# Ledger of designs, part 82: peptides against a protein of PDB entry 3WG5

Target 1, 218 residues: chain A of PDB entry 3WG5
Amino acid sequence: LAKNIVYVAQIKGQITSYTYDQFDRYITIAEQDNAEAIIIELDTPGGRADAMMNIVQRIQQSKIPVIIYVYPPGASAASAGTYIALGSHLIAMAPGTSIGACRPILGYSQNGSIIEAPPKITNYFIAYIKSLAQESGRNATIAEEFITKDLSLTPEEALKYGVIEVVARDINELLKKSNGMKTKIPVNGRYVTLNFTNVEVRYLAPSFKDKLISYITD
Target 2, 218 residues: chain A of PDB entry 3WG5 as posed
Amino acid sequence: LAKNIVYVAQIKGQITSYTYDQFDRYITIAEQDNAEAIIIELDTPGGRADAMMNIVQRIQQSKIPVIIYVYPPGASAASAGTYIALGSHLIAMAPGTSIGACRPILGYSQNGSIIEAPPAITNYFIAYIKSLAQESGRNATIAEEFITKDLSLTPEEALKYGVIEVVARDINELLKKSNGMKTKIPVNGRYVTLNFTNVEVRYLAPSFKDKLISYITD

## One batch from the design tools (peptide; made by RFdiffusion4, then SolubleMPNN)

Design b2_p13_8_s2 (from b2_p13_8, 7 letters changed)
Fold by OpenDDE base, seed 2:
Structure b2_p13_8_s2 (fold): chain B 218 residues (1-218), chain C 218 residues (1-218), chain A 13 residues (1-13)
Amino acid sequence: as target 1 above (218 residues)
Amino acid sequence: as target 1 above (218 residues)
Amino acid sequence: VVGIEPISFKDVF
């Protein structure tokens, strides 16, 4: 029987419009090849809310499962990264990674203090993040606390609290543990049971443009 | 003769107050051991201006040479990272890395558009980045254009234009190429000639706090 | 804090 393909791509750095382009490109490639899934190795400190929302929408519109994997050790899916993860079909974290810290800010003042978002904006993103959690059957209370308490979780805590689905040291362990799991959100209107029994792993490299804009936007 | 010690540490992600703490800790350790130098493997998309300025000041106050090394391939010293690099004793870049894109912004609007910094702020950072370039004997015109044109450079371009001092594939090549170079800014009021003829490389790991805050601030 | 582009900071997140 033909091996199912699993794509793996890395997205690192700030969430920007360029990050959206990266997600779109990677998911599109995987869709075109009718991959069993794509794993996005995510390491982001957060970024732009608009880009984040577009990325979430792109993931939700994916024709294949999109697994957000916070990787490698020391990486994070913080802020915008948490939203992206919560909007995805499956979340995995490597040991030594983090998730959370989702409080919206307007920026920083001259003295380096955070300019707090107005209550209206904060409440908007509370509603948004709770919606992502609820839609994916993940812990909406913790999702809210990612904002209200600026909460950050370890992989073990995130798993324990029902924020994420898998803790895995590498791609092989991720595939092994997620084999037979149902996606937390629908793929084309249906929940998919992941089949990683006989898979070929294909790595996607950043395009020259990806490298350049990651270069420019970094 | 006792081997000279060169410390190597990684700083990855956003420039925040925590990043300052990382720089401070790593440099302090290297200072206490009277290291020949510390190499900071920097991979940053930028961050907070206040934290950046504090980091620059901390580097300039270092009792030992601080080498900013944009590493690994695919990394960047963009935005705040460029300022930090320009404020350091020596800049190196690995092939496939980038530097530049230094335009200050106030943040992002609701539609994801960049909120431009007022001319007063932009002009402040133009003056600041030019000062860093001038003080280090690096290309102040290009430093200004990192802001005014949002210019980004490859390692080869940055070397050619006199923004950086070394292109190196790894630590060994960096040590080899930088051996005998003079620091671009003073160490304790004097320019130091780097001696990497007989060195021991010591790697510093992020502290638990570094991992946690990198986790939280990401 | 003035974000320096690319602000890796949570501009919003």
Scores: peptide ipSAE 0.026, ipTM 0.233, DockQ to the pose 0.186; fails the geometry check
Fold by OpenDDE base, seed 1:
Structure b2_p13_8_s2 (fold): chain B 218 residues (1-218), chain C 218 residues (1-218), chain A 13 residues (1-13)
Amino acid sequence: as target 1 above (218 residues)
Amino acid sequence: as target 1 above (218 residues)
Amino acid sequence: VVGIEPISFKDVF
């Protein structure tokens, strides 16, 4: 019996238009192969809101489940990364990772101080993040507090509060724990039960362009 | 029995004079075919007030019901988009979308800070948005607060507060839920009961010009 | 030109 395929890809660094292209490429490859799912190993400090929103849309339009996995230990789904996670079909975190800190900013001043977003923008993103949480049946109150209180959580806290679904040390534990779970949002209009029995894991490599941009942006 | 036609078209990006042309074209096509309605899938951060007001007028002059559907998940009817929605015959939102944040601005300063509109302009748009809400029998108090408090809402909140009429995951659910509803404003001087039994859905594609402008404005 | 604020999604998170 042909093994169901699970793709794994890494996205690291700032969320940009290029990061969108990475998501799009990776998801498209997995869709073309009718994979059981794609796992995105995410490590980001945040980035651009526009790119983030496009990524969320791309995930939600995926023909297959997209699992965001905050990995490895020491990684974060900070700021824009939290939004992306909340927009996905399933969230996992490795021990020693973090999620949250979602307050929008206009940028950094010349002295490195944060330029705060005006209330209009802040309130927009409060509504946006709450809506992502509500759609996925995740803790919308905590999602709001990621903005209003600059809240950051450990994996254990995030799981406890119903922000994420899985804490896992590695891909194998992730597959084991998430096997039989329903996606938190629909895939092609239907909630899918993940089937990770007898899967082949395939890693997607970053393109040359991906490597170059990561090198320049880091 | 000839299936009643419902058109669906997408409008994404900033509200401009070109966006008006898109609305006009799409509505005109649907009018010519005597469609039961047109659904506009709207995703906008806002835009120009003049273009917005023209779009509202064009919607109100439509010979058929115009349904604004904030879609897909992650989309917004922000700022000008909220006004357009409030000026329409029916508002729907997908889970994960947002509405509101309607405070007028004069633009952005060189440092990216908002240039606030003077009280005269702000008060004008308060009156304008309240009037749209009142005409459509929607929550005028909340409509005002979209400006005065920079308020943004989830679909569930917007429905709860009587700002919108439908929360729907997709076009099929939208058609199902809005079937038998009355338009919130008149069509050719009459409130119309929507009949979405036995409809054919036709998607209108963006013109080449539409695609080009989206690409340049993004 | 009175802009109803495009939420400049150039906002950075």
Scores: peptide ipSAE 0.032, ipTM 0.308, DockQ to the pose 0.135
Fold by OpenDDE base, seed 3:
Structure b2_p13_8_s2 (fold): chain B 218 residues (1-218), chain C 218 residues (1-218), chain A 13 residues (1-13)
Amino acid sequence: as target 1 above (218 residues)
Amino acid sequence: as target 1 above (218 residues)
Amino acid sequence: VVGIEPISFKDVF
């Protein structure tokens, strides 16, 4: 029986257009191989809103399940990372990671103070993050509070509150725990039951361009 | 003789308001102790323009020399990091690091393509980066090309072209090489000759908030 | 919180 392939790739650093390109490349590879899923080990402080929305869209257009795994310990899916996670087919977090802190900002003033987004923008992203949570059957109230309270959660809290689906220490535990779970959003119009029985894990390396760009963007 | 103190702190990840807070905290500690300098081990892909400008301003307002050290090997002072470096009293790079790639962008489109900044913004940052280079006696032509050509440089190239002042493998080599150098911008209105004879190196740890925020922002 | 490759004034997360 052809082993079901699960790809694992790392995306670290800022959410940018280059991050989109990484997501696109990784997902495309996994799609081409008809992988059971791709796991993205995500460690991001956040990034650009437009890049984030594009990544979410790319994930939602994926022909295979995209699992966001906040990994390794010490990693975060902060800000844009939370949106990406909420837009994904399954969210896992390693112990010692965090998710949340999604308040949009315009920037930082000369004194380093946050320039708050106007209510229009804040409300836009409240609606957007709630939509992502609702579509994925995740806690939309907490999703809103990621913005309104700048809430950050531990993996245990995120699981408890129904923000994420899995707490896992490593890829093997993730595969074990997520086996038999349904994707939280559709894949090609259908909710997929993840089948991680007899899987081959393939690690995708960053391309030279990815390395350079990560080197340039990290 | 009271040992001249040199602080070393790490700033990694996105340039944000939290990064400003880190810079502010670290520099403030060093100022309070009348340190000879603070070395910021910088590893950043870039970040927000406003945060960057604030950090530059904070560095320029520093009562002590702020040395930006692109470190460790594999680190970058990309985009906003380049501006910060150019705004600092001294730039050092470790072998295997990079600097440059400063073209401003508005974001990334739905397809992950870069949304280019309008000429107004690009020209603004060309003027700004040139100003930083000129004020610090660094290569303003190359600074412009960090934007116009999306130029990235190795430490050796950056040194050769007069973008940076030091290539150093570690803090000890940095201190040795930068000893007796004048700051490239004033400290409290005067150019300071760095005195790293008989120095005590003190490492600043990220605060819990910094860790959490870095955890949240990285 | 949000960093952009090049400097951007856009909404960032």
Scores: peptide ipSAE 0.021, ipTM 0.248, DockQ to the pose 0.194; fails the geometry check
Fold by OpenDDE base, seed 4:
Structure b2_p13_8_s2 (fold): chain B 218 residues (1-218), chain C 218 residues (1-218), chain A 13 residues (1-13)
Amino acid sequence: as target 1 above (218 residues)
Amino acid sequence: as target 1 above (218 residues)
Amino acid sequence: VVGIEPISFKDVF
């Protein structure tokens, strides 16, 4: 019986065009191998809205389930990370992680203060995040409050409020708990039931290019 | 025999004033409990120079050994992360991580292009990174080349070149391999021999404030 | 941006 493959990759740091390239590469590898799923260990403080939207689109276009796992303990799916998670097929969080804080900003002033987004931009992202939540059958009210109240949730709260699907301490517990769950959004037009019985876990490392670009963007 | 405590905490994302607050909080907790060491699982694409220098200073002022662990696989100690690592008592890397890419920039232009730092700033950070390497008995030539050549290293290369002290797949292997090593910089004026025989590992989670600020800075 | 010459707080790595 051919073992189902589950890929695990890490995405960390600010959400940028480079982060998109990482998502695209990792998902493409997992697609090519007809993996059961790819788990993206996500830890981000947010980033660029354009890159975020492209990543969400890339996840939604995936030929395989993309599981966003806020990991390890101490990680966050903050701001852009929350949008990415809400755009994914399944969200998991490790204990001691956070999700939320999604209020858009225009950037930082020369003095390091936040430049607030005008209501037009804020309202656009409220509509966008609510759409992601609704499409995935997740809590759209909480999704809105991630922006309007600058709400940030623990894994237990996020699970309780129907923002995420799994709280798991590690990859093994994640696989165990998510086994038999349906994807929250379709894969190739179909809601897929995850089959993590007798899976082989394969870890993806950053490419040399990923290492180099992470090197250059610093 | 009272178990020695080793704290493990995660620092992820851009190096900012908030990242400083996380380092300060985590190290302070570990100091208060007279921990044998704190392991900071670091994954950063870089960040602000001022925050980086403050973090380095905070690490160097620590009453306990601070181990920077570039973790998990896929992580990087890029740019500011390399400086922080070089300023720490011990550097470890997981397989599939990277370190380097330390060339300073003034920021990003409106079109997303890098604004190069003038030679004065670049030379300042060359001197600074070389100082960190020299003080820690690490490879100052490679440290300079992290800037001048935009060099990025694998864990094996970084170990080979004397930039880091340990390659470890997980916390247990890190503890095993680093047991009996002397800190690369002094703790309270003394080079400490790490004692990870019969240790209790304690994980630190982000504070509510950390979760909230990570929420607000997005 | 408050800077200490030759470094500026806006310098990014």
Scores: peptide ipSAE 0.020, ipTM 0.257, DockQ to the pose 0.063; fails the geometry check

Design b2_p13_8_s3 (from b2_p13_8, 7 letters changed)
Fold by OpenDDE base, seed 4:
Structure b2_p13_8_s3 (fold): chain B 218 residues (1-218), chain C 218 residues (1-218), chain A 13 residues (1-13)
Amino acid sequence: as target 1 above (218 residues)
Amino acid sequence: as target 1 above (218 residues)
Amino acid sequence: VVGIEPISFETKT
């Protein structure tokens, strides 16, 4: 019986339009090969809201399940990363990672001070993040508090509060724990049960362009 | 008598955090050398609001006059570029360039459709762009219409309406026409009269990082 | 820090 394929790719750094391109490329490859799923190892401090929203949309339009895995230990799905995760089919976190801190800012001043988003923007993103949580059957109250309290959670807390689905130390443990889980959002209009029995793991490397962008942004 | 130095640098492409770094680097170099001014040859379709606001702030905090020059012919100071220009000490445009089209968007959907900014965001930027225009003694009504009507202007129109200060074909003509003009905003709390008599023009090249980023974004 | 910089002033070129 032909092994089911699971793709694994890494996305690290700020969420930008280039990050969208990475997501799009990785998901497209996995779609083309009719993979069981793609796992995105995510480590981000956040980034652009537009790129984030586009990434969420791209994930939601995926023909296959997209698993966001906050990895490795020390990584975060902060800010935009949290939104992306909440928009995905399944969220996993490694021990020693974090999620949350989603208070929108207009940016940083020259002195490194945060330029606060006007209440109107904040309220927009509160509504948005709550919608993501609600649609995925995740904790919308905590999702809101990621903004209103700038809350950051450990994997264990996030799991406890129903923000994420899995805590896993590595890809193998993730596959094992998520096997048989239903996606938190539909794939092609249907909730899919993940089948990670007898899977082949294929790693996707960053493109040359991806490497270049990462080098510049780091 | 030691020649007064005028720096010229190019900034092209989308306004991002990297663009801020470019502005900061270029202005810092010019400040260190006590230049009479720096001219930024700007060609941008727009970009991020945060980066834009930071760039505006960086310009306003400059120890020397910062001239935004929409150049070459075919270039634009569109969207974020318009804000940056309106925040600068002097705006010039080459014939065949454009300025305006400042309607804020949240981004582009996957299908390339514009995601409209909520009215609250739009109103914020209306207030912001009007403040820039008012502080610089430029046409605040047109500044607002850059958003509300998504207005784009030719150099001649922009000059006519009091959005910009100079139409010039090249750097030499710009220097000639702007000589003796007062900055539209203060430098170190004072309006400065530009002295481009007997100046040395020094061109600043993009850093390696700048080139790399440009290559990736183009 | 959600750099909700929603406002891309991108003119459709």
Scores: peptide ipSAE 0.054, ipTM 0.367, DockQ to the pose 0.679; fails the geometry check
Fold by OpenDDE base, seed 2:
Structure b2_p13_8_s3 (fold): chain B 218 residues (1-218), chain C 218 residues (1-218), chain A 13 residues (1-13)
Amino acid sequence: as target 1 above (218 residues)
Amino acid sequence: as target 1 above (218 residues)
Amino acid sequence: VVGIEPISFETKT
């Protein structure tokens, strides 16, 4: 029987409109090849709320499962990254990574201080992140606390609390552990059971443009 | 025999001039009481380079050992926090925390992009962070790579590579493991052996001002 | 534009 393809791509750095373009490109490639899934290795400190929401929407519109994998060790799905993860079909984390810290901000003051978002905006994102958690059958209380308490979690805590689905040291362990799991959100209106028993892993390299922008923004 | 006092205080959020004031206040209190040491529970994504350098200097001028403890799980000594840690008498990390990502920046563009520091500034901070590592007998190669490779490490990796001294789940484990260790930098010109066999732990609460500023900057 | 914290771990000069 023909091998199912699983794509792996990396997204690192701040969440911007360029990051949306990366997500769109990677998912589109995987969709075109009718892949079993795409794994996005995510390492982000956060970024723009607008770009984040667009990315979540793009993931939810995917014709194939999108797995967010907080990787490598030392990486985080912080802030905007948490929203993206909660909006995805499956969340995995490597040991030594983190997730959370989702408080919205208006920006930075001239002195580098955070300009707090007004309560209306904060409440909007509380509702939004709770919705993502609820839609994906994940812990909505913790999702809210990512904002209200500025909570950050280890992979072990996130798994324990039902925020994420898998702790995996590498892609092979991720595939092994996630094999037979159902997606936490639907793919084309249906919850899909992941089949990683006979798969070919294909790595997508960042484009030259992606590399250049990453270099400039890092 | 009279119990030695160990102070514990928390510093969370961005590194600013206000953070310097917190460090100064906490260390001064512990110095006045002739404490065995002060433990600073640090959770920071980074901040201002000027404030960071002032904090490092204040730590190095301390009359007592200053232990940086990256805590709780999910916390980081990121960016400026790494410099502060490397400038301290002992570094500990809790499981699920991180250290690294030390690239200097000029700021953020109007579109939220990072404005890269010119090579001269980057090279200055490479020299500075390497100096901190060398002075403390820690891994100067990794210290440089925190900038050049934007490296982030787990506690286990940081310990393995000789960046930090202790992985500890809590204050009690930290005290137990660090007991009998020498400070990595001198206290009043002498390397001190930590004595935590008969200690009283005293927690310093943030001042009202500290809480207010933390609230505003978070 | 609303940002989501934390935005950056970099040390500002």
Scores: peptide ipSAE 0.026, ipTM 0.303, DockQ to the pose 0.210
Fold by OpenDDE base, seed 1:
Structure b2_p13_8_s3 (fold): chain B 218 residues (1-218), chain C 218 residues (1-218), chain A 13 residues (1-13)
Amino acid sequence: as target 1 above (218 residues)
Amino acid sequence: as target 1 above (218 residues)
Amino acid sequence: VVGIEPISFETKT
């Protein structure tokens, strides 16, 4: 039986236009090979809103399921990472990771203090994050509170509250637990039932450019 | 007679946190050597507002005059570059350069369209850019129009309207024309009269990190 | 921090 392929790629660091390029490249590779899914191991403190929105859109346009996996332990899908996760077909978290803290900011002052976003922007992103939650059948109230309370959740809490779908220690456990799950958003207009019963896991390495950008942004 | 030192450094590309680091490094070097001034050859399409604000603050905290020089011909101090210029001790432009186009945006959509900033943000930056103009004795009305009309000016227009202080073809002409000018903002609480009568010009090279970031962002 | 992009004063390239 032809082994279905599952791609795994890592995206780490600040969400920027380069991160969009990484998502686009990774998803495109997986699409070209008609993969069962791509798993993005995500570890981000956040980043740019435009890049985030473009990433969400790219995920939503994917011809294959995109699974966001907050990994490894100690990683986070913070801020922009939460939006990306909520825009994806399935969210998984490893034990010891976090999700949330989505308060929009204008940036950091020289003293490291946060420059607050005006209420209009905050309200815009409240509406946006709620829409992502609603579209994916996830907890829209908690999604809002990621902004209004700058809420951060453990994997267990996120699962309990219906923000995420899977808690998994590794890729194998993720595949096992997510096998037979329906995507939380459509793939090509259809909710897909994931089939991970006979899959080949292929890891995508960062490009030279990806490595360089990561080195600079770290 | 001990030659006064003038440093010249180039800052090119998008305004980011790395650009802040470049400004900080360059100004610090010039401060340590008690330079008469540092000239920053600026060529930027714009960038991040937080980085821009931090750069402006760093310039305002400088122990030496910081001259923003839009150079070479074809370069621009666009958007964030305009704010940086308006926050500096003296602005010069080479013929064939531009300044302005300061409309705040949230970013670019996937189709390349601009995501508009809400009025609150626009108003915030109108107030901010006007304050920079007022503090420096520059044309606050035109500064506002850089946002409200997304106005861009030639060097001749910018000089005529009192946005900039010097039009110069090269560093030597800049030094000649700016000699005896008072800084448009204080240095250590005092307006400084520039003395370029017997100066040694020292060029600062980008660091390896600077080169790498420029390579990635270009 | 969802950096709402610090208002990228990006000029329309």
Scores: peptide ipSAE 0.032, ipTM 0.524, DockQ to the pose 0.626; fails the geometry check
Fold by OpenDDE base, seed 3:
Structure b2_p13_8_s3 (fold): chain B 218 residues (1-218), chain C 218 residues (1-218), chain A 13 residues (1-13)
Amino acid sequence: as target 1 above (218 residues)
Amino acid sequence: as target 1 above (218 residues)
Amino acid sequence: VVGIEPISFETKT
């Protein structure tokens, strides 16, 4: 029986155009191999809104399910990471991680103070994040509050409130718990039931370019 | 007679957090040496709004005049570059350069199409760019039209319309033409008359880190 | 924080 392949890749750090390239590369590899899914271990404090929106679009255009997994313990899907997660086919979190804190900012001033986004921008992203939640059948009220109250949730809270689908300690538990779940958004126009019976897990490493860029941006 | 020093540095490419670091470093060096001014040879297609706003703030906090010089021929101060220029103490352009095209976008879609900014964001930056123009005594109507009409101007047009102060072919002509001009915004709370009589021109090079980042982002 | 970065003032041209 041809083993169904599940890819796992790590994306860590700020969401940038390079992060988009990583997502695109990883998803493309998994698509080419007709993988059952790709799991992205995500740890991000946030980043660029444009890159985030492009990543969301890339995920939604994927020919295979893309699972965002907030991992390892101590990681977060903060700000841009939350949007990416809400745009994905399935969200998982490890214990000791967080999601939320999505208030858009224009940046940081020299003194490290936040430059607040004008209400118009904030309202745009409220509408956007709510749309992502609604399209994925996730809690749109909490999604809004990620911005309006700068809410951050634990995995247990996020699960309870219907923001995420799985709490899992590791990839094996994730595969076990998510087996038989339907994707929260379509894959090529169809909701897919995840089949993680008899799967081979393959890890994808960052490219040399990815490593170099990460080294410079850290 | 202690020669008054004028620093010249180049900033090329997309406006990012690294560009901010370059501006900060260059201005700091010039401040430490009590330079008469620093000239930034700018060539940018645009970039990040947050980085741009930080750069504008850094320029406005400078203890010395910061001159934005759109240079060499073929260069542009497009989009974010226009805002930076309008936030500076003096704008110069070389023949064969351009300024403007300031319409904010949220980014590019995968197909290369522009994701338009919502009217609320566009209006925010209209107000912002107009404020920069007004504060610097530059043409606020044209500044608005840089966004609303995606207007781009030649140096000759920009000078004629009161967007910029100098058209100059090179640093020597720039110094000659700008000598005796007042800064368009205050330097430490005072409008400064530029004195470029008997000056030494010192060129600042990008750091190794700057070169490496530029190489990776190009 | 979602840096609403780009309001990319990237020129369409």
Scores: peptide ipSAE 0.035, ipTM 0.439, DockQ to the pose 0.631; fails the geometry check

